# Ledger of designs, part 69: peptides against a protein of PDB entry 3PBP

Target 1, 203 residues: chain A of PDB entry 3PBP
Amino acid sequence: LNEKDLNLILNKSLVMYESLDSTTDVIVKRNVIKQLQFVSKLHENWNSRFGKVDIQKEYRLAKVQGPFTINPFPGELYDYTATNIATILIDNGQNEIVCVSFDDGSLILLFKDLEMSMSWDVDNYVYNNSLVLIERVKLQREIKSLITLPEQLGKLYVISDNIIQQVNFMSWASTLSKCINESDLNPLAGLKFESKLEDIATI
Target 2, 203 residues: chain A of PDB entry 3PBP as posed
Amino acid sequence: LNEKDLNLILNKSLVMYESLDSTTDVIVKRNVIKQLQFVSKLHENWNSRFGKVDIQKEYRLAKVQGPFTINPFPGELYDYTATNIATILIDNGQNEIVCVSFDDGSLILLFKDLEMSMSWDVDNYVYNNSLVLIERVKLQREIKSLITLPEQLGKLYVISDNIIQQVNFMSWASTLSKSINESDLNPLAGLKFESKLEDIATI

## One batch from the design tools (peptide; made by RFdiffusion4, then SolubleMPNN)

Design b2_p10_7_s4 (from b2_p10_7, 6 letters changed)
Fold by OpenDDE base, seed 4:
Parts: structure tokens; C-alpha cells; sequence
Structure b2_p10_7_s4 (fold): chain B 203 residues (1-203), chain A 10 residues (1-10)
């Protein structure tokens, strides 16, 4: 966590708070308010010299978020088990893709289109728990591990028995990043969500 | 080296 990231989380928490109205569920209100209180206290107690923040005991008792939904879910994957999860940055901000692997050799690339607070109060916090399916990449092999490198945007390394493969999704993720940052989704119209698969090394 | 970086994370 750096100062830029902290400011972004604060801004996101403020936007979530400002979106609360009379129709918002009480559980959502409580979680969003606690989120803003948490991030505000983090910001106030930020030591830029040491990159340290003290977290009060109350906020260390966060609950599990979810369950999450994936939309649309690939029908074929109901017969298979998820094996790995990774998050991949697509820009120098905080925009990220979630990747999940399955035991059929599939990778699903997911986007969180809705902001979700941490769960501070209840178990099974499900407000804005939907993930958008962007792409399914089919590998004809067992996936052992998913590796990301923070310095390599829009790249996922897939480790199988004897090979390292790179999934590069910057062909569409650069457009997605732009759309998010500019608050304009029009450039996504007609965009092909096709990642590049490349063999990197035999191991 | 990328391979070394990957090997360190395995």
C-alpha cells in the first residue's frame, strides 16, 4: 500500500458512501459507513516516511466477502472444479482482472464491474458480488499454478507439468482500462476479447 | 530472469 493507493481507496469509499440513499439496505449502509470510517482512519494515521499504518483491533475483525457470482457462467464448467485464483493489474492504477483456473484446463478472466466494501459486520456479505466473464481461455493441459508479476501489466503466467505459458490480454485490457478511467464504455463495443497464448519456457 | 522470478514464486 502506498499513498496513491490509499487515496484511491478513500475516493472509492467516499463514492460508495455518497451512493447511499433511503432505499439502500441497512446491512449495506452499515458496511459502507464502516468502510469509509476505516479508510479515513488509515489516511489520518498514514506514516509516509515509513509506509506504515496502525490498524485498530475493531477493523482487524473483518468478515468474509461473498459468495460471488460469475455472469455468464460457462455451462461446461459446472462439471469441473476451480483450482487456482490470481489477480492481474491491467494499468498503473488499481484496475485488475481476476483469473480462475479449472481442472479441465480452462482459465476464466473476470472483471469486477461493481464496487464492493469489505464485510465489517456480517458473514455472507453479497452486495455487488457479481463478476463479469470476459473470456474463457482453454488450455489442453493441467494447470498447476498461476503466477503474476507486478511489473508486467495484463500478463498471466500459467505453469503446467513441463511448460510455462504466458496469457497476454493487453489487446483488450488496454481498452478496458481506458474505458474505466474515462468513464466511457463505448470503445468496448465490437472489441474482441481474445488473449494471446505464448509458450515461454520448458521446465 | 523471468524463469528465475517464476521459480522463486513456486
Amino acid sequence: as target 1 above (203 residues)
Amino acid sequence: NLIEAVRKKI
Scores: peptide ipSAE 0.030, ipTM 0.635, DockQ to the pose 0.022
Fold by OpenDDE base, seed 2:
Structure b2_p10_7_s4 (fold): chain B 203 residues (1-203), chain A 10 residues (1-10)
Amino acid sequence: as target 1 above (203 residues)
Amino acid sequence: NLIEAVRKKI
């Protein structure tokens, strides 16, 4: 955690708070208010010299977020089991793709299009719990591991039997990053969500 | 080397 990241979390928490209205669910209101209170106190107690913050005990009992949904979920994958998960940065900010592998050799590339607060009060906090399916990449092999390199934006390395493959999604992820950062989704219209698969090495 | 970097993370 650095000051830049703290300011970003504060700004996100403020935007979430400002989105609350009379119709917002009480559980959502509680979580968003508690998040803003937490981040505000965190900011007040920030020691930039040491990169340290004192976190009050009441905020250490945060609950697990989820469960999550994937929309649309590929119907064929109901018969298969998820095997690996990875998160891949698409820019130098916080924009990331979630990748899940399945035992049929499928990779699904997912995006969190909705901001979700931490769960502070309740178990099974499911407000904005959707992930958008961007792409399904079918590998004709068993996936053993998913590897990301921090210096390699929009790239996933897939390890399978005797091969390392690269999934490169920067063809669309650069546009997605721009759309998010500029708050303009128009450039996504007609964008092809087709990742490049390349063999990197035999193992 | 990218391959070495990937191998070190296995």
Scores: peptide ipSAE 0.029, ipTM 0.649, DockQ to the pose 0.022
Fold by OpenDDE base, seed 5:
Structure b2_p10_7_s4 (fold): chain B 203 residues (1-203), chain A 10 residues (1-10)
Amino acid sequence: as target 1 above (203 residues)
Amino acid sequence: NLIEAVRKKI
């Protein structure tokens, strides 16, 4: 955690708080308020010299977020099991794609379009728990591992029994990153979500 | 190289 990350989390927590209205669920209100209180206290007690913050005991009892949903979910994947998960940065910020593999050899590329608070007081906190399906890549092989390299934006390395393949989604992820950062979704209109698959090496 | 970096993570 650095000052930039702390400021980003504070700003996100403020925006979530400001989005609360009379129609917002009481559980959501409590979680968002607790998050803002936590992050505000964290910010007030921030020691930049040591990168240390005192966290009150009450906030150490955070619960698990989720379960998550995928929308739309490919109906054929109900017959298969998820095998691997990876997160891939698409820019030098915090914009990332979530990738999940299945035992049919599918990769799904997912985006979290909605900000979700931590769960502070309830189990199964499901507010803004939806992931958007961007692309499904069918490899038609058993996927053993998903590898990411920190210096390789928008690239996923897929390891199977005898081959390393690269999935490169920067063709669309660069536009997505720009749209998020500029708060302009117009460039997504007509964007093709087609990743490049390339063989890198035989194992 | 990239291939070695990927192989080291297997």
Scores: peptide ipSAE 0.030, ipTM 0.654, DockQ to the pose 0.021
Fold by OpenDDE base, seed 1:
Structure b2_p10_7_s4 (fold): chain B 203 residues (1-203), chain A 10 residues (1-10)
Amino acid sequence: as target 1 above (203 residues)
Amino acid sequence: NLIEAVRKKI
C-alpha cells in the first residue's frame, strides 16, 4: 500500500458512500459505511515516511467477497469446469481483465464494471458481484496454465501440453482503458472485442 | 528471454 493506492481506495469508498440512499439494502449500507470508516482510519494513521498503517484487529477479519456471477454466462460452459484464473493489467492505472479457463479449452475474458466493497459485516456479500463477459476465446486445447508478465499490458500466455500461445487483447482493451479514464463509454460503440491468438513457442 | 520467463513461472 502506497499513498496513491490509499487515496484511490478512499475516493472509491467515498463514491460508494455518496451513492447510498433510502432504497439501498441495509446490508449494503452497513458494508459501505464500515469500509469508509476503515479507509478513513487508515488515512488518518498513514505514516508517509515509512509507508506504514496500523490496522485494527477487527478489520483484519473481513469476510470473503462473492460468490461472483458472469453475465452473460455462455450456455455451453455449464457442462464444463473452470480450471485456471488470472488477472491482466490493461494500463498503468490498475485497470484489469479477469481471465478464466475451462476444461473445454475455452478462455473467457471478464471485466468488473461495478465497484464492490469488502465484506465487513456478513458472509456471502454479493452486492455488485457481477463480472461482464467481454470475449470467449476457444483454444480447442487443454489449458494447463495461465501466465502474465507485468511488463506486458493486455497479454496473456496460455500453456498447453506442447505449446505456448499469446492472447493479445490490446486491440479493444486500449479503448476500454480510455473509456474508464475519461469516463466516456462512447468509444465502445461498434468496438469489436476480438483478441489476437498467436503461437509463441513449442515446448 | 520471454519463453524462458514463461518457463520459469510454470
Scores: peptide ipSAE 0.029, ipTM 0.652, DockQ to the pose 0.021

Design b2_p10_8_s1 (from b2_p10_8, 3 letters changed)
Fold by OpenDDE base, seed 4:
Structure b2_p10_8_s1 (fold): chain B 203 residues (1-203), chain A 10 residues (1-10)
Amino acid sequence: as target 1 above (203 residues)
Amino acid sequence: NIIEAVRKKI
C-alpha cells in the first residue's frame, strides 16, 4: 500500500457513498458507510515516511465478500468445475480482468463493472456482485496454474503439464482501460474480444 | 528470462 493506492481506494469509497440514495437497501448503506469510514481513518492515520497505516480492531473483522455471479455464464461450463482464478492488471492504474479456468480447459475472462464494498456486518453481501463475461478462451489441455506478472499488462500465463502458454488480451483490454478511465463506453462499440494465444515454452 | 520468472512463481 502506497499513498497513491490509498487515495484511489478513498476516491472509490467516496463514489460508492455518493451513489447511495433513499432507495438503497439499509444493508448496502451500512456497508458502504463502514467502507468509507474505514478508508477515511486509514487515510488520516497514513504515515508516508514508514508506509504504514493503523487499522482499528473493529475493521479487522470484515466478512467474506460474495458470492459472485457471472453474466452470461456459458451453459456448457455447468458440467465442469472451476480450477484456478487469477486477476490481471490491464493498465498502470487498478483496472483488472478476472480470469477463471475450468477443467474442460476453458478460460473465462471477466470484468467487474461495478464497485463492491467489503462486507462489514452481514454474511453473503451480494450488492454489485456481478461479473461480466468478456471472452471464453478454449485450451485443449488441463490447466494446472495461472500466473500473472505485474509488469506485463493484459497477459496471463497458463501452465499445463508440458507447456507454458501466454494469453494476451491487450488487443481489447487497452480499449477497455481507456473506456473505464475516461468514463466513455463508445470505443467498445464493434470491439472484438479476441485474445492471442502463444506457446512460450515446452516443459 | 520470462520462462524463469514464470517457473519461480510455480
Scores: peptide ipSAE 0.060, ipTM 0.788, DockQ to the pose 0.022
Fold by OpenDDE base, seed 5:
Structure b2_p10_8_s1 (fold): chain B 203 residues (1-203), chain A 10 residues (1-10)
Amino acid sequence: as target 1 above (203 residues)
Amino acid sequence: NIIEAVRKKI
């Protein structure tokens, strides 16, 4: 955690707080308020010299977030089991794609379009728990591992029995990153979500 | 080499 990350978390927590209205669920209100209180106290107590913050005991009892949903979920994948998960940076910020593999050899590329607070007081906190399905890539192979390289934006390496394959989604992820960063979704209307698959090496 | 970096993570 650095000062930039702390400021980003604070800003996100403020935006979530400002989005609360009379129609917002009480559990959501409570979690968003607790998050803002936590992050605000964290910011106030920030020691930049040591990168240390004192966290009060009440905030150390955070619960697990989720479960998550995928929308739309491919109906064919109900018969299969998820095998691996990876997160892939699409820019030098914090924009990420979530990738999940299945035992049918499918990869799903997912985007978290909504910010979700931590769960502070309830189990199964499910507000803004949806992931958007962007693309399904069918490899027709047993996927043993998903590998990401920090220096390789928008690239996923898929390890199967005998092949290393690269999935490169920068064809659309560069536009998505721009849309997020500029808060303009218009460029997405004509965008093809088709990743490039390439064999990199035989194992 | 990307291939070596990937192989090191297997």
Scores: peptide ipSAE 0.068, ipTM 0.797, DockQ to the pose 0.022
Fold by OpenDDE base, seed 1:
Structure b2_p10_8_s1 (fold): chain B 203 residues (1-203), chain A 10 residues (1-10)
Amino acid sequence: as target 1 above (203 residues)
Amino acid sequence: NIIEAVRKKI
């Protein structure tokens, strides 16, 4: 955690708090309020010299977030099991794609379009737990591992048997990153969400 | 080499 990250979390927590109204679920209100209280206390206690913050014990007992939903979920994948998960940065900020592989050789590329608070009071906090399906890549191979390289934005390496393949989604992820950073979704209109698959090596 | 970097993570 650095000062930039702390300010970002504070801003996100403020936006979530300002979105609360009379129609918001009581569990959501409690979680968002507790998050803002926590982050505000973190900011007040921030030691910039050491990059340290003292966290009170009550906030260390955060609950598990999720389960998550995938929307739309590909109907064919109900008969299959998820095998691997990875996150891939698409810019030098914090925008990321979630990748999940299945035992049919499918890879799904997912985006978290909604900000989710931590769960402070209840187990299985499910508010804003949706992931958007962007793309399904069918590799027709058993996916053994997913590998990411921090210096390689928008690239996923898939290991199947003795083959390393690269999935490159920067063709659309660069536009997505721009849309997020500029708060303008218009450039997504007519964008093709088609990743490039390339063989890299035989192992 | 990207192949070596990937191999080191397997």
Scores: peptide ipSAE 0.067, ipTM 0.794, DockQ to the pose 0.022
Fold by OpenDDE base, seed 3:
Structure b2_p10_8_s1 (fold): chain B 203 residues (1-203), chain A 10 residues (1-10)
Amino acid sequence: as target 1 above (203 residues)
Amino acid sequence: NIIEAVRKKI
């Protein structure tokens, strides 16, 4: 965490707070307010020289977030089990794609379109817990591991018994990154969400 | 080498 990241989290927490209205659920209001209070105190107590912050005990007792949902969920995957998960950075601004593998050899590429506060009061805080399905990649092999490299934006390495494959989704993820960073979703209209699969090496 | 970087994470 650096000052830039802290300012980003503060701005996100402010936007979440400003989105609250009279119709917002009381649990959501409480969690978003607590989130803003936490980040504001974190910012106030930030020591840039040491990269350290004192966190009050009341904020150390955060609860587990989730479960998460996937929308739309591919109907054929209801009969299969998720095997691996990875997060892949698409830019230097901390925008990321979530990838989940299944025992049918499928990869799903997911995006979190909504910000979610920490859970402060309740277990299983599920407000804004949806992930958007962007793409399903079908591999005709058993997926053993998912590997990411921080210097390799929008690239996922898939390990199976005898091969390393690269999934490269920068063809669409560069546009998605731009849309997020510029707060303009218009370039997503008509965008083709097709990743490139390439064999990298035999094991 | 990308292969070596991947192998180090297995």
Scores: peptide ipSAE 0.059, ipTM 0.791, DockQ to the pose 0.022

Design b2_p10_8_s2 (from b2_p10_8, 5 letters changed)
Fold by OpenDDE base, seed 3:
Structure b2_p10_8_s2 (fold): chain B 203 residues (1-203), chain A 10 residues (1-10)
Amino acid sequence: as target 1 above (203 residues)
Amino acid sequence: SLIEAVAKKI
């Protein structure tokens, strides 16, 4: 964590707080307020010289977020089991895609479109717990593992029995990154969410 | 997220 990242988290927490209204659920209000309080205290206690912060004990008792949902969930995948998960950066601004593999040889590419606070008070905190399905890639192979390289944006390596394949989604992820960074969704209109699959090596 | 996009402009 650096000062720039801390300022970004503070700004996110402020915007999330400002999104609260009279209709917002009380549990959501409590969690968002507690998050803003945590990040504000974190910022106040930031020692830039040492990159250290003291975290009060009350904030160390945060609970697990979720469960999460996938929307729309492909009906065919109800009969199958998820096997691997990976996160892939699409830019240097911490925007990422979540990838999940299934035992039918499918990959689903998922995006977290909504910001979710940490769960501070309650179990099963599910506010903004949805992931958007962007693309389903059908490999028709048993997927053993998923590999990402930090220096390779928008690329996922899929290892099967006898082959390494690259999934490259920068054709659409570059536009998505731009939309997020510029706060303009217009460039998503008419965008095709079709990744490129390439064989890299035989094992 | 749209929230993150707004937060980056502040």
Scores: peptide ipSAE 0.008, ipTM 0.527, DockQ to the pose 0.120
Fold by OpenDDE base, seed 1:
Structure b2_p10_8_s2 (fold): chain B 203 residues (1-203), chain A 10 residues (1-10)
Amino acid sequence: as target 1 above (203 residues)
Amino acid sequence: SLIEAVAKKI
């Protein structure tokens, strides 16, 4: 966490707070208000010279976020079990794709389009808990592990028993990154969400 | 490591 990241979290927390109205669920109001209070206090207590922040004990008792949903969820995957999860950076601005593997050899590439506060009040805080399904890649292999390299944007390495494969989604992720950073969704119109699969090594 | 082996082939 640096000052830039802290300012980003503060701005996100302010936007969430400003979105609250009379129709907003009470649980959401409580969590968003507590989020803004936490981040505001964090910002006030930030010592940039030492990279230190004092976090009050009450905020260290935050609960786990989730459960998350996938929208749409592929109907075929209801009969299968998720095996691995990874996050892949698509730019230097901390935009990420979430990848989940299944025991049928499928990979799903997911995007979090909505911001979520921490769970500060209740268990099972589920406001803005949806992930958007971008792509399903069918490998038809038992997936043992997922590997990401920090220097390689938009690339995922999939390890099976006998092969390492690369999934490269920069063909669409570069456009997605641009859309997020510029707040313009027009370039997504007609974009094909098709990743490249390449064999890298036999094991 | 496996990561290094992958990183060298790319």
Scores: peptide ipSAE 0.009, ipTM 0.451, DockQ to the pose 0.021
Fold by OpenDDE base, seed 2:
Structure b2_p10_8_s2 (fold): chain B 203 residues (1-203), chain A 10 residues (1-10)
Amino acid sequence: as target 1 above (203 residues)
Amino acid sequence: SLIEAVAKKI
């Protein structure tokens, strides 16, 4: 955590707080308020010289977020088991794609379109818990592992028994990153979400 | 997210 990251989290928490209205669920209000209080206290206690923050005991008892949903979920994957998960950065602003593999050899590329607060008070905090399905890639292989390289934006390496394949989704992820950063979703209209699959090495 | 994009502009 650095000062820039802390300021970003504070600003996110402020925007979330400002989005609350009379119709907002009480659990959501409580979690958003606690998040803002937490981040505000962190900011007040920030020691820039050491990159340290003292976290009060009450906030160390945060609960697990989720469960998460995938929307739309591919109906054919209901009978299959998820095998691997990876997170892939698409820009230097910490926008990311979540990839999940299945035992049918499918990869699903997922995006968290909605911001979700930490769960402070309740188990199974499910407000804004949806992940958007962007793309399904069918490899028709047993996927052993998913590897990402921090210096390689929008690239996922898939290891199978006899091959390493690269999934490159920067063709659409660059546009997605721009849309997020500019708060303009218009460029997503008509965008093809087709990743490039390439064989890198045989093993 | 839209929230993130707004937060980066504040």
Scores: peptide ipSAE 0.009, ipTM 0.518, DockQ to the pose 0.113
Fold by OpenDDE base, seed 4:
Structure b2_p10_8_s2 (fold): chain B 203 residues (1-203), chain A 10 residues (1-10)
Amino acid sequence: as target 1 above (203 residues)
Amino acid sequence: SLIEAVAKKI
């Protein structure tokens, strides 16, 4: 965590707080307010010289977020089990794709379009818990692990029994990143969501 | 939303 990241989290927490209105669920209000209080205290206690933040005990009792939903969920994957999960950076602004592998050799590439607070008070906090299916990549092999390198934007390394493959989705993720950062979705209208597969090494 | 934009393409 650096000062830039802390400022980004503070700004996101402020935007979430500002989105609250009279129609917002009370549980959501509590979680978003607690989120802003947490991040504000972190910011106040930030020591840039040492990169240190003191976290008060009350905020260490945060609960698990979720469950999450995938929309649409590929019907064929109901018969299969998820095996791995990874998060892949698509830009230097911390926009990310979530990847989930299945035991049929499928990868699903997912995007979280809505910000979600931490779960402070309740279990099964499900506000803004949807993930968007962008692409399904069928590798037709057992996926043992997923590896990401923070310096390699929009790249996922898939390890199977005998091969390392690269999934490169920057063909569309660069446009997606631009759309997010500029708050303009128009460039998505003609975009093809097809990742490139490359064999990197035989194991 | 981005959801609606992506969902319309898939």
Scores: peptide ipSAE 0.007, ipTM 0.392, DockQ to the pose 0.160; fails the geometry check

Design b2_p10_8_s3 (from b2_p10_8, 4 letters changed)
Fold by OpenDDE base, seed 2:
Structure b2_p10_8_s3 (fold): chain B 203 residues (1-203), chain A 10 residues (1-10)
Amino acid sequence: as target 1 above (203 residues)
Amino acid sequence: NLIEAVAKKI
């Protein structure tokens, strides 16, 4: 956490607060207000010289977010078990794709399209808990591990029994990053969500 | 998301 990250979280929390209206659920209002109060207090107590903040005890007992949903969930994956999870950065602005592997050899690429506040009040906070299915890649292999390299945006390495494969989704992730950063979703219309699969090494 | 994109402009 640096000052830039703190300012970004503050601005996110302000925008979330400003989006509250008379129709917003009371639990959501409470969580968004508590988040703004938390981040504001962190900002006030920020020690830039040491990169330290004192967190008040009341905010140290944050609740678990979720469960999360995947939409649409591939119907055939109901009979299979998730095996690995990884998060891959698509830009330098902390936009990320969540990758989940299954025991059928499927890899799903997921995006969190909605901002979800921290849970400060209730267990099972499920407001904006949806992940969008972007792509399903069928590797037809047992997926043992998912590896990401921080310097390699939009790349995932998949380790199976005898091979390392690269999944490269920068073909669409660059457009997605741009859409998020510019607040313009129009370039997503007609975008093909087709990742490149390449064999990197035999093991 | 739209919240992040607005937050970066603020």
Scores: peptide ipSAE 0.010, ipTM 0.503, DockQ to the pose 0.115
Fold by OpenDDE base, seed 5:
Order: C-alpha cells, then sequence, then structure tokens
Structure b2_p10_8_s3 (fold): chain B 203 residues (1-203), chain A 10 residues (1-10)
C-alpha cells in the first residue's frame, strides 16, 4: 500500500458512500460506512516514511467477499470445473481483467464493472458481486497454470502439458481502459472482444 | 523457473 493506492481506495469509498440512498439495503449501508471509516482512519494515520498504520481490532475481523457471479455465464461451462484464476492489469491505473480457466480448456475473461465494499459485518456479502463476461477463449487443452507478467499489460500466459500460449487482449483492453479512465463507454458499443492467441513455447 | 522460461522467449 502506497499513498496513491490509499487515495484511490479513499476516493472509491467516498463515491460508494455518496451513492447510498433511502432505498439502499441496510447491510450495504453498514458495510460502505464501515469501509469509509476504516479507510479514513488509515489515511489520517498514514505515515509514508514508515508505511505502518495501527489497525483497530474491529477492522481486522473483515469477512470474505462473495460469492461472485459471472454474467452471462456460458451454459456449457456448468458441466465443467474452474481450475485457475488470475488478474491481469490492462493499464497503469489499476484497471484489471479477471481470468478464470476451466477443465474443458476454456478461459473466461471477466471485468468487475461495479465497486464493492469489504465485508465487515456479515458473511456472504453479495452486493455488487457480479463479474461481466467479456470473452470466452477455447484452448481445448488442460490448463495447468496461468501466468502474468507485471510489465506486460493485457497479456496472459497459459501453460498446458506441452505448450505455453499467450493470450493477448490489448486489442480491446486498451479501448476498455480508455473508456473507464475517460468515463465514456460509447467506444465499447462497436468494440470486438476477440483476443489473440499465440504459441510462444513448446515444453 | 517457469516465469524465467517464459520471460526468455519473449
Amino acid sequence: as target 1 above (203 residues)
Amino acid sequence: NLIEAVAKKI
């Protein structure tokens, strides 16, 4: 955690707080308020020189977020098991794609379009727990592992028994990043979400 | 390691 990351989390927590209204669920209100309180206290006590903050016990008892949903979920994947997960940065601004592999050799590329708070009070906190399906890449191979390189934006390395393949989604992820950063989603309406698959190494 | 093997071919 650096000062930039802390400021980003604070700003996200403020936006979430400001989005609360009379119709918002009470559990959501509690979680969003508690997150803002936590991040605000972190910010107030932030010492960049030491990178140490004292965290009160009440905030150390955070729960697991989720379960998450994938929308739309590919019907064919109900018969298969998820095997690996990775997150891939698409820019230097912390925009990321979530990748999940399945035992049919599918990769799904997912985007978290909604921000969610940490779960502070309840188990199974499911507010804004949806991931958007962007693309399904069918490799037709047993996927052993997913590798990402921090210096390589929008690239995923898929390792199977005999081959390493690169999935490059910068063809669409650069536009997605721009749309998010500029708060203009219009360019997405004509965007083709097709990643490039390349064989990089035989094992 | 596997990361180094990938990084050497890129």
Scores: peptide ipSAE 0.013, ipTM 0.500, DockQ to the pose 0.021
Fold by OpenDDE base, seed 1:
Structure b2_p10_8_s3 (fold): chain B 203 residues (1-203), chain A 10 residues (1-10)
Amino acid sequence: as target 1 above (203 residues)
Amino acid sequence: NLIEAVAKKI
């Protein structure tokens, strides 16, 4: 956490707070208010010279976020089990794609389109817990592991028994990154969400 | 290291 990241989290927490209205669920109101209170206190206690922040003990008891939903969920994957998860950076602004593998040899590429607060007081905090399905890549292989390299934006390495494959989604992820950073979704119209699959090595 | 082996082939 640096000062830039802290300011980003503060701005996100403020936007979430300003979105609260009379119709907002009471659990959501409590979590968003606690989120803003936490981040505001972090900002007040930030020592830029030492990169230190004092975190009050009460906020160390934050609970796990989720469960998450995938929308739309591929109907064929109801009969299969998720095996691996990875996050892949698409830009230097910390925008990420979530990848999940299944035991049918499928990869799903997911995007978190909505901001979600931490869970501060309840279990199963599910407000803005949806992940958007962008693409399903069918490898037809048993996936052993997923590897990402921090210097390789929009690339995922898939390891199977006899092969390493690269999934490259920068063909669409560069446009997605631009849309997020510019707050303009128009360039997504007619964009094909088709990743490139390449064999890198036999093992 | 498998990551290093991948990183060297890329």
Scores: peptide ipSAE 0.013, ipTM 0.492, DockQ to the pose 0.021
Fold by OpenDDE base, seed 4:
Structure b2_p10_8_s3 (fold): chain B 203 residues (1-203), chain A 10 residues (1-10)
Amino acid sequence: as target 1 above (203 residues)
Amino acid sequence: NLIEAVAKKI
């Protein structure tokens, strides 16, 4: 965590708070308010000289978010088990793709289109818990692990028994990053969500 | 996401 990241989280928390209205669910209101209070206190307690943030005990009792949904979920994957999860940065602004592997050798690339607060009070906090399916990549291999390198944007390394493969999704993720950063979704219209698969090394 | 995009503009 650096000062820039802290400011971004504060601004996100403010925007979430400002989006609250009379129609917003009471549980959501409580969680978003608690989120803003948490991040504001983190910002106040930020020591840039030491890169330290003190977290008050009351905020250390946050609960697990979720469950999450995937939309659309590929119907054929209901018969298979998820094996690995990874998060891949697509830009230097902390935009990211979530990748999940399955035991059929599929990778699903997911995007979190909505922001959510931490769960502070309740279990199963499901507000804004949807992930958008962007792409399914069929490797037809047993996926042992997923590796990401923070310096390598939009790249996922897939390790199987005999090979390391790179999934490179920057062909579309660069446009997605731009759309997010510019707050303009129009360039996504007609974009092909087709990642490149390359063999990197034989094991 | 849209909230993040707005938050980056503030």
Scores: peptide ipSAE 0.008, ipTM 0.514, DockQ to the pose 0.122

